# Ledger of designs, part 131: peptides against a protein of PDB entry 6UG1

Target 1, 304 residues: chain A of PDB entry 6UG1
Amino acid sequence: SNEERKRRKYFHMLYLVCLMVHGFIRNEWINSKRLSRKLSNLVPEKVFELLHPQKDEELPLRSTRKLLDGLKKCMELWQKHWKITKKYDNVGLYMRTWKEIEMSANNKRKFKTLKRSDFLRAVSKGHGDPDISVQGFVAMLRACNVNARLIMSCQPPDFTNMKIDTSLNGNNAYKDMVKYPIFWCEVWDKFSKKWITVDPVNLKTIEQVRLHSKLAPKGVACCERNMLRYVIAYDRKYGCRDVTRRYAQWMNSKVRKRRITKDDFGEKWFRKVITALHHRKRTKIDDYEDQYFFQRDESEGIPD
Target 2, 301 residues: chain A of PDB entry 6UG1 as posed
Amino acid sequence: SNEERKRRKYFHMLYLVCLMVHGFIRNEWINSKRLSRKLSNLVPEKVFELLHPQKDEELPLRSTRKLLDGLKKCMELWQKHWKITKKYDNEGLYMRTWKEIEMSANNKRKFKTLKRSDFLRAVSKGHGDPDISVQGFVAMLRACNVNARLIMSCQPPDFTNMKIDTSLNAYKDMVKYPIFWCEVWDKFSKKWITVDPVNLKTIEQVRLHSKLAPKGVACCERNMLRYVIAYDRKYGCRDVTRRYAQWMNSKVRKRRITKDDFGEKWFRKVITALHHRKRTKIDDYEDQYFFRRDESEGIPD

## One batch from the design tools (peptide; made by RFdiffusion4, then SolubleMPNN)

Design b2_p20_6_s4 (from b2_p20_6, 7 letters changed)
Fold by OpenDDE base, seed 4:
Structure b2_p20_6_s4 (fold): chain B 304 residues (1-304), chain A 20 residues (1-20)
Amino acid sequence: as target 1 above (304 residues)
Amino acid sequence: MALSEEEKEIIKKMIEYAFS
């Protein structure tokens, strides 16, 4: 019905706000001074120097290469620190079906809220789910004074899916779900004026995204619980930005149709949500990023 | 402005409810 379509749209909006606020709260916890002091000790001086190369005036690319090598070594150090990767409880922050949401409303399961103290302990010990591990990696880079963002791929239920039964039956459902991450890192390259993508946990990859990312879910089974629609960046200064354009090859033709921002009402609403979570002034880094997004929109064109 | 611990707890409960 039209009413059910409206209900699913509003539920998607509320769920998206909750997810985006969760990312904001986790980003604040990452800024813990106590955690920062512990995690800085994991990074040797030689690796710290690679993270902070001098500008090569002859060839700025040499400085970018040093930063990339420093980030690779940080990823290796993080793997040594992280002792236990726990499975997600149920589906974690992956996308739920409408049936799962309806069934859960009837089952008042007391979810155990992860407290800030428990999060800080988990990161410090190297024990937790993949999301806690990525968040801890961002904390380690921030402890080394690296301009690292926490990236969250928000997975609200698909309001464009009007099917009643969306049951995902299958023994491989968990493997397909966790094939691609929900959380990752971006690092500002001051030399190239670009964000570097780092997945320290799942794919264990470093990318300079041009047109495509390895972190973008591919295949039907993987996209059932991980649909790239709302990739939100949280920086160390409590900035909040939509960076979906970086990771979406087909933003205008495919991704936009599955976002609340498909219409002017949704665009204005989503801009209000971003503004409410954005607690810093605009910087030249934001200008370079917006110029890159503009060029990507022009290069994709308007879908025929 | 950072959210209060109370607001964070309400939002966590809302997330838990939305994810329940």
Scores: peptide ipSAE 0.035, ipTM 0.691, DockQ to the pose 0.098
Fold by OpenDDE base, seed 3:
Structure b2_p20_6_s4 (fold): chain B 304 residues (1-304), chain A 20 residues (1-20)
Amino acid sequence: as target 1 above (304 residues)
Amino acid sequence: MALSEEEKEIIKKMIEYAFS
């Protein structure tokens, strides 16, 4: 019905706000001074120097290569720190079906909310789910004075899916779900004027995204619980930015149709939400990023 | 997703702001 379509749209909007606020709060928690002092001790001086290379005026690419090598070594150090990767409880922050949402309303499962103190302890001990591990990795880079962002792929229920029963029948449903991350890191490369993508936990990869990302879900089974629609970046200064354009090959043709921003009302609404979560002034880094997004929009074109 | 009371209050304010 038209009423059910409206209900699913509003529920998607509410759920998206909840996810974006969760990302914001996790970004505040990883700015903990106590945690930063502890995590900085994981990074030896030689690795710190690689993270902060001198500008090579002859070949700026040499400076970028040093930064990439420093980030690789930080990823290896993080793997040594992280002792226990817990499985997600149920589906974690991956996408739920409409049926699962309706059933969950009846089952008041008391999910224990992870408190700030428990999160800081989990990161400090190296015990937690993959999301906590990525968040801790961002905290370690920030402790080394690296301009690292927490990235969250927000997975609200698909308001464009009007099917009643989306029974995900597969025994491999969990493996397919966790094949691609929900949280990752971006690091500012001051030499190339670009964000470097870092997945320290899932794919264990460092990427300089051009047109395609390895972190973008591929295949039907993986996209059932991880649909790339809302990739939100949270920086150390409480900036909040939509960076979906970086990871979406087909933003205009495919991704936009699955977003609330497909219409003017949804675009204005989503800009209000981003503005409310964005607590810093604009910088030249934002100008370079917006220029990159513009070039990506021009290169994709408008689908006929 | 279990929300803290802080998360619930922020979400409430965000709803009031975003749906106003």
Scores: peptide ipSAE 0.130, ipTM 0.768, DockQ to the pose 0.742
Fold by OpenDDE base, seed 2:
Structure b2_p20_6_s4 (fold): chain B 304 residues (1-304), chain A 20 residues (1-20)
Amino acid sequence: as target 1 above (304 residues)
Amino acid sequence: MALSEEEKEIIKKMIEYAFS
């Protein structure tokens, strides 16, 4: 019905706000001074120097290569620090079906809310789920004065899906779900004027994304619980930015149709949500990023 | 714009779901 379509749209909007607020809160917890002091001790001086290379005036690419090597070594150090990767409870922050939402409304499951103190302890010990591990990695880079962002792929229920959902039960469904991350890192390269994508935990990859990312979910089974629609960046200064354009090859043709921003009402609403979570002034880094997104929109074209 | 009673009920259900 039109009523059910409206219900699913509003539920999606509210769920998206809750996810974006969760990302904001986790980004605040990452900025813990106590955690920063502990995590800086994991990075040897030689690795710190690679993270902060001098500008090569002859070939700026040499400075970018040093930064990339430093980030690779940081991923290796992080793997040594991280002792226990816990499985997600149920589906974690991956996308729920409409049927799962309806069934959950009837079952008061006491969600054990992770407190800030428990999070800081989990990161310090290297014990937690993959999301806590990525968040801790971003904290380690920030402790080394690297301009690192927490990236969250927000997975609200698909308001464009009007079908009755089948139960996604089984061990294979979990493997397909966790094939691609929900959280990752971006690092600002001051030499190339670009964001570097870092997945330290799931795919263990570093990318300079031009047209496509390895972190973008591919295949029907993986996309059931992980649809690339809302990739939100949280920086150390409490900036909040939509960076979906970086990771979406087909933003205009495919991704936009599955976003609340498909219409003018949704665009204005989503802009208001981003503005409410964006607590810093605009910088020259935002200008370079917006220019890159503009060029990507022009290069994709308007879908026929 | 004031939320409709239907929108308020959706928000209530979302709050119950998100904090349950």
Scores: peptide ipSAE 0.037, ipTM 0.669, DockQ to the pose 0.052
Fold by OpenDDE base, seed 5:
Structure b2_p20_6_s4 (fold): chain B 304 residues (1-304), chain A 20 residues (1-20)
Amino acid sequence: as target 1 above (304 residues)
Amino acid sequence: MALSEEEKEIIKKMIEYAFS
């Protein structure tokens, strides 16, 4: 019905706000001064120097190469620190079906809330799920004065799916779900004027995204619980930005149709939500990023 | 995921702001 379509749209919007606020709070928690002091001790001076290379005036690419090597060594150090990777409870922050949402409303499952103190202890011990691990990695880079931001791929239920039964059948559902991350890191390269993408936990990869990312879900089974729609960046100064354009090859043709921003009402609403979570002034980094997004929109063109 | 009381309050304020 039209009413059910409207209900699913509003529920999607509410769920998206909850996810974006969760990302904001986790971004605040990883700014903990106590955690920062502990995590800085994991990074030797030689690795710190690679993270902060001098500007090579002849070839700025040499400075970028040092930064990339420093980030690779930080991933290796993080793997040594992280002792226990827990499985997600149920589906974690991956996308739920409409049926799972309805069933969960009826079942008063006492979910144990992870408190800030428990999170900080988990990161400090190296014991937790992959999301806690990524968030801790961002905290370690920030402890080394790196301009690292937390990236969250928000997975609200698909309001474009009007099927009554949305049950997912499949023995490999968990393996396909966790094939691609929900959280990752970006690091600002001051030499190339670009964001570097870092997945320290899942794919264990560093990339300079031009047209597509390895972190973008591919294949039907992987996209059932991880649909790239809302990739939100949280920086160390409490900036909040939509960076979906970086990771979406087909933003205009495919991704936009599955976002609340498909219409002017949804675009205005989503801009209000981003603005409410954005607690810093605009910088030249934002100008370079917006210019990159503009060039990506022009290069994709208008879908036929 | 269960929300903290702080997260619930922020979400409430965000709902009031975003759906006003």
Scores: peptide ipSAE 0.139, ipTM 0.777, DockQ to the pose 0.794

Design b2_p20_7_s1 (from b2_p20_7, 12 letters changed)
Fold by OpenDDE base, seed 1:
Structure b2_p20_7_s1 (fold): chain B 304 residues (1-304), chain A 20 residues (1-20)
Amino acid sequence: as target 1 above (304 residues)
Amino acid sequence: DELKKKIQELYEYFEKKLLH
């Protein structure tokens, strides 16, 4: 019905706000001074120097290569620190079906919310789910004075799916779900004027994204619980930015159709949510990023 | 505080729109 379409749209919007607020709160927690002091001790001086290379005036690419090597070594150090990767309880922050949402509304299950103290202890010990691990990695880079963002791929229920039964059948459903991350890191390269993508936990990869990312879900089974729609960046200064354009090859032709921002009402609403979560002034880094997004929109073209 | 207020206003807006 038209009523069910409206209900699913509004529920998607509410769920998206809850996810974006969760990302904001986790980004605040990883700015903990107590955690920073502990995690800085994991990074040797030689690795710290690679994270902060001098500008090579002859070949700026040499400075970028040092930063990339420093980030690689930080990923290796993080793997040594992280002792226990817990499985997600149920589907974690991956996308739920409409049936799962309806069934969960009937179940008064008190979800045990992870407290800030428990999170900080989990990161310090190296014990937790992959999301906690990525968040801790961002905290370690921030402890080394690296301009690292927490990235969250928000997975609200698909309001474009009007099927009644959306049961996901399959023995490999969990493996397909966790094949691609929900959380990752971006690091600002001051030499190339670009964000470097870092997945320290899942794919264990570093990327300089041009047209597409390895972190973008591919294949039907992986996309059932992980649809690239809302990739939100949280910086150390409480900035909040939509960076979906970086990771979406087909933003205009495919991704936009599955976003609340497909219409003017949804665009204006989503801008209000971003503005409410964005707590810093604009910087030259934002200008370079917006220029990159503009060039990516021009290169994709307008879908006919 | 301001963020919490803005979030609460957004929840109330959605609650009103979900229930009506």
Scores: peptide ipSAE 0.024, ipTM 0.630, DockQ to the pose 0.114
Fold by OpenDDE base, seed 3:
Structure b2_p20_7_s1 (fold): chain B 304 residues (1-304), chain A 20 residues (1-20)
Amino acid sequence: as target 1 above (304 residues)
Amino acid sequence: DELKKKIQELYEYFEKKLLH
């Protein structure tokens, strides 16, 4: 019905705000001074020097290569620190079906929310789910004075899916679900004036995204619970930015049609949500990033 | 401030009911 379409749209909007606030809260917890002091001790001086290379005036690419090597070594150090990767309870922050949402609304399950103290202890011990592990990795890089962002791929229910029964085939669902991450890291390269993408936990990859990301879900089964629509970046200064354009190959032709921002009302609403979560002034880094997004938009073109 | 408080209350409500 038209009413059910409206209900699903409003529910998607509300769910998206809750996910974006979750990312903001986790980003605040990452900035813990107590956690920072503990995690800085995991990074030896030689690796710290690679994270902070001098500017090579002859070939700036040499400085970027040192930073990339430092980030690779940080991923290796993080794997040694992380002792226990827990499975997600149910589907974690992956996309739920409409049926699952209706069923969960009826279930008075006592969920135990993870408190700040429990999160800090989990990261310090190296025990937790993949999301806690990524968040801890971002905290370690920030402890080393690296300009690292927490990235969150927000997975609200698909308001464009009007099917009544979206029963997902249960058994292989977890492996396909966790094939691509929900959380990852970006690191600012001051030499190339670009963000470097780092997945320290799932794919264990470092990439400089040009046109395609390895973190973008591929295949029907993987896209059932992980649809690239809202990739939100949270920086160390409480900045909040939509970075979906980096990871979306087909932003205009495919991704936009699945976003609340497909219409002017949704665009204005989503901009208000971003503005409410953005707690810093604009910087030259934002100018370089917006220029990159503009070039990516022009290169995709307007879909016919 | 009030909007942030309402968003936090909504978040806590939905975390409890919908995220788990």
Scores: peptide ipSAE 0.027, ipTM 0.655, DockQ to the pose 0.708
Fold by OpenDDE base, seed 5:
Structure b2_p20_7_s1 (fold): chain B 304 residues (1-304), chain A 20 residues (1-20)
Amino acid sequence: as target 1 above (304 residues)
Amino acid sequence: DELKKKIQELYEYFEKKLLH
């Protein structure tokens, strides 16, 4: 019905705000000064120097290569620190079906919220789910004075799916779900004027994204619970930015159709949500990023 | 401060109801 379509749209909007607020709060928690002091001790001086290379005036690419090597070594150090990777309870922050949402409303399960103290202890011990691990990795880079962003791929229920039964069949559903991350890192390269993508936990990859990312879900089964629609960046200064354009090869032709921003009302609403979560002034880094997004939009063109 | 408190309350409510 039209009423069910409206209900699913509004529920998607509410769920999206909750996910974006979750990302904001986790981004605040990883700015903990106590955690920062502990995590800085994981990074030896030689690796710190690679994270902060001098500007090579002859070949700026040499400085970028040092930064990339420093980030690789940080990923290796983080793997040594992380002792226990917990599985997600149910689907974690991956996309739920409409049936799962309806059933959860009826379930009197006492959910335990993760407190800030429990999060800081989990990161400090190296015990937790993959999301806590990625968030802790961003905290370690920030402890080393690296301009690292927490990236969250927000997975609200698909308001474009009007099926009543949205049950997902398959014995491999969990493996397909966790094949691609929900959280990752971006690091500002001051030499190339670009964001470097870092997945320290899932794919264990470092990318300089041009046209596509390895972090973008591929294949029907992987996309059932991980649809690339809302990739939100949270920086160390409490900036909040939509960076979906970086990871979406087909933003205009495919991704936009699955976003609330497909219409003017949704675009205006989503901009208000981003603005409400953006707690810093604009910088030259934002100008370089917006220029990159503009060039990526022009290069995709208008879909036929 | 009040907005942050309200965001935290909403987060705790929605984490409990929607995220877990």
Scores: peptide ipSAE 0.026, ipTM 0.651, DockQ to the pose 0.792
Fold by OpenDDE base, seed 4:
Structure b2_p20_7_s1 (fold): chain B 304 residues (1-304), chain A 20 residues (1-20)
Amino acid sequence: as target 1 above (304 residues)
Amino acid sequence: DELKKKIQELYEYFEKKLLH
């Protein structure tokens, strides 16, 4: 019905705000001074120097290469620190079906929310799910004075799916779900004036995204629980930015149709949510990023 | 500040109902 379409749209909006606030709270927890002091000790001086290369005036690319090598070594150090990767309880922050949401709403189970103290202990011990691991990696880079962002691919239920969801089949569904990450890192390269993408846990890759990212879900089975629609960046200064354009090859033709921002009401609403979560002034880094997004929008063109 | 608190309260309410 038209009413059910409206209900699903509003529920999607509400769920999206909750996910974006979750990312904001986790980003605040990453900024823990106690955690920072502990995690900085994992990074030896030689690796710290690679993270902070001098500007090569002859060839700025040499400085970027040092930063990339430093980030690779940080990923290796992080793998040594992380002892236990727990499976997600149920589907974690991956996309739920409408049926799963309806069933959960009827279930009075008191779930224990992860407290800040429990998170800090988990990161400190190297014991937790992949999301806690990525968040801890961002904390380690921030402890080394690196301008690292926490990236979250927000997975609200698909308000464009009007089907009555059948039960997703069991064991293969988890492997397909976790094939691509929900959380990752971005690092600012001051030499190239670009964000570097880092997945320290899932694909264990470093990428300089131009037109396509390896972190973008591909195939029907992977997109059932991980649909790239809202990639939100949380920086060390409590900035919040929509960076979906970086990871979406087909923003205009495909991704926009599945976002709340497909209409003027949704665009205005989503901008208000971003503004409410953005707690810093604009910087030249934001200007370079917006220029990159503009060029990516022009290069995609208008969908026929 | 007030909007952040309201959003957090909404998040805590919905985390219990929607995220588990």
Scores: peptide ipSAE 0.026, ipTM 0.658, DockQ to the pose 0.742

Design b2_p20_7_s2 (from b2_p20_7, 11 letters changed)
Fold by OpenDDE base, seed 4:
Structure b2_p20_7_s2 (fold): chain B 304 residues (1-304), chain A 20 residues (1-20)
Amino acid sequence: as target 1 above (304 residues)
Amino acid sequence: SELKKLIEELYKFFEENLLH
């Protein structure tokens, strides 16, 4: 019905706000001074120096290469720190079906929320799910004074899916779900004026995204619980930015159709949500990023 | 906390713009 379409749209919007607020809270938690002091001790001086290279005036690319090597070594150090990767309870923050949402509403399951103290202990011990691990990695980079963002791929239920029964019947459903991350890191390269993408946990990759990312889900089975729609960046200064354009090859032709921002109402609403979560002034980094997004929009063209 | 104010603002915004 038209009513069910409206209900799913509004529930999607509410769920998206809750996810974006969750990302904001986790971003605040990883700014813990106590955690920062502990995690800085994981990074040797030689690796810290690679994270903070001098500008090579002849070839700025040499400075970027040092930063990339420092980030690679940080990823290796993080793997040594992390002792236990727990499986997600159920589907974690991956996309739920409408049926799973309805069934969950009927079940008075007391969801035990992870407290800040438990999160800090988990990161500190190296014991937790992949999301906690990524968040801890961002905390370690921030402890080394790196301008690292927490990236969250928000997975609200698909309001464009009007099917009643979307039973995900499959033995490989968990493997397909976790094939691509929900959380990752970005690091500002002050030399190239670009964000570097870092997945320290899932794909264990470092990328300078130009046209597409390896972190973008591919294939039907992987996209059932992980649809690239809302990639939100949380910085160390409590900035909040939509960075979906970086990771979406087909933003205009494909991704926009699955976002609340497909219409003027949804665009205005989503802008208000971003503005409410954005607790810093604009910087030249934002100007370079917006210019990159503009160039990416022009290069995709208008979908026929 | 600033976070509490943000949640309240987002909730209020949701009520004012999506429940009417």
Scores: peptide ipSAE 0.024, ipTM 0.659, DockQ to the pose 0.096
Fold by OpenDDE base, seed 5:
Structure b2_p20_7_s2 (fold): chain B 304 residues (1-304), chain A 20 residues (1-20)
Amino acid sequence: as target 1 above (304 residues)
Amino acid sequence: SELKKLIEELYKFFEENLLH
């Protein structure tokens, strides 16, 4: 019905705000000065120097290569720090079906909220789920004065799915779900004036995204619980930016159709949500990023 | 700020009802 379409749209909007607020709060927690002091001790001086290379005036690419090597070594150090990777309880922050949402509304299970103190202890011990691990990795890079962003792929329920039963079939559902991350890292390269993508936990990759990312879900089964729609970046200064354009090859032709921003109302609403979560002034880094997004929009073209 | 309180309330609601 039209009423059910409206209900699913509004529920999607509410769920999206809750996810974006979760990302914002986790981004505040990883800025903990107590955690920063502990995590900085994990990074040897030689690795710190690679993270902060001098500008090579002859070949800026040499400086980028040092930064990339430093990030690789940080990823290896993080793997040594992380002792216990917990599985997600149920589906974690992956996308729920409409049936799962309806069933959860009937189940008055008291879920235990993860307190800030418990999160900081989990990161410090190296015990937790993959999301806590990625968030801790971003905290370690920030402790080394690296301009690292927490990236969150927000997975609200699909308001474009109007099926009554949205049950997912298959024994491999968990493996397909966790094949691609929900959280990752971006690091600013001041030499190339680009963001470097870092997945320290799931795919264990470092990439300089040009046209496509390895972190973008591929295949029907993987996309059932992980649809690339809202990739939100949280920086160390409490900036909040939509960076979906970086990771979406087909933003205009495919991704936009599954976003609330497909219509003018949704675009205006989503801009208000981003603005409410964006707590810093604009910088030249934002100008370079917006220029990159513009060039990516022009190069994709308008879908026929 | 009022925004921080609203964010904390929405976060608690989300963790209690939607995260698990």
Scores: peptide ipSAE 0.029, ipTM 0.699, DockQ to the pose 0.871
Fold by OpenDDE base, seed 3:
Structure b2_p20_7_s2 (fold): chain B 304 residues (1-304), chain A 20 residues (1-20)
Amino acid sequence: as target 1 above (304 residues)
Amino acid sequence: SELKKLIEELYKFFEENLLH
């Protein structure tokens, strides 16, 4: 019905706000001074120096290479720190079906919400799910004075899916779900004036995204619970930015049609949500990023 | 802002009623 379409749209909006606030809260928790002091001790001086290379005036690319090598070593150090990767109890923050949402309303399981103290302990011990591990990795880089962002791929239910019963086939569902991450890291390269993408936990990869990312879900089965629609960046100064354009090859032709921002009302609403979560002034880094997004939009063209 | 408070309240409601 038209009413059910409206209900799903509004529920998607509510769910998206809740996910974006979750990312904001986790970004605040990883700024803990106590956690920072503990995690800085995981990084040897030689690795710290690679994270902070001098500017090579002859070849700026040499400075970027040192930073990349430092980030690679930080991923290796993080793997040594992380002792236990827990599975998600259910689907974690991956996309739920409409049926699963209706069923969860009936089954009030008293799930114990993870408190800030429990999160800090989990990161500190190296015990937790993949999302906690990525968040802890961002905290370690921030403890080393690296300009690292927490990235969250927000997975609200698909308001464009009007099917009643989407029974997802059970056994392969978890492997396909976790094939691509929900959380990752970005690091500012001050030499190239670009963000470097880092997945320290899932794919264990570092990339400089040009046209496509390895972190973008591919294949029908992987996209059932992970649709690239809302990639939100949270920085160390409580900045909040939509960075979906970096990871979306087909922003205009495919991704926009699955977003609330497909219409002017949704665009204005989503901009208000971003503004409410953005707590810092604009910087030259934001100018370079917006210029990159503009160039990526022009290069995609207008869909016919 | 008032909008931030409303968003945080909606988030709390969501964690308590819809994430579990």
Scores: peptide ipSAE 0.026, ipTM 0.646, DockQ to the pose 0.611
Fold by OpenDDE base, seed 1:
Structure b2_p20_7_s2 (fold): chain B 304 residues (1-304), chain A 20 residues (1-20)
Amino acid sequence: as target 1 above (304 residues)
Amino acid sequence: SELKKLIEELYKFFEENLLH
């Protein structure tokens, strides 16, 4: 019905705000000075120097290569620190079906909320789910004065799916779900004027994204619980930015149709949500990023 | 701030009703 379509749209909007607020709160927690002091001790001086290379005036690419090597070594150090990767409880922050949401509303189960103190302890011990691990990795890079962003792929229920029963059938549902991350890192390369993508936990990869990312879900089974629609970046200065354009090859033709921003009302609403979570002034880094997004929109073209 | 309280309430609501 038209009523059910409206209900699913509004529930998607509410769920998206809750996810974006969750990302904001986790970004505040990883800015903990106590955590920063502990995590800086994991990074040897030689690795710190690679993270902060001098500008090579002859070949800026040499400086980028040093930064990439430093980030690789930080991923290796992080793997040594992280002792226990817990499975997600149920589906974690992956996308739920409409049926799962309706069933959850009937089950008043008191779930144990992860408090800030428990999070900081989990990161310090190296015990937690993959999301806590990625968030801790961003905290370690920030402790080394690296301009690292927490990236969150927000997975609200699909308001474009009007099916009543959306039960997911498959023995490998969990493996397909966790094949691609929900959280990752971006690091600012001051030499190339680009964001470097870092997945320290899941794919253990570093990318300079041009047209497509390895972190973008591929295949039907992986996309059931992980649809690339809202990739939100949280920086150390409480900036909040939509960076979906970086990771979406087909933003205009495919991704936009699955976003609340497909219409003017949704675009204006989503801009208000971003603005409410964005607590810093614009910088030259934002100008370079917007220029890159513009070039990506021009290169994709307008879908016919 | 009122915004921080609202964020904490939304987070609590989300964890209790939407995360699990």
Scores: peptide ipSAE 0.028, ipTM 0.654, DockQ to the pose 0.849

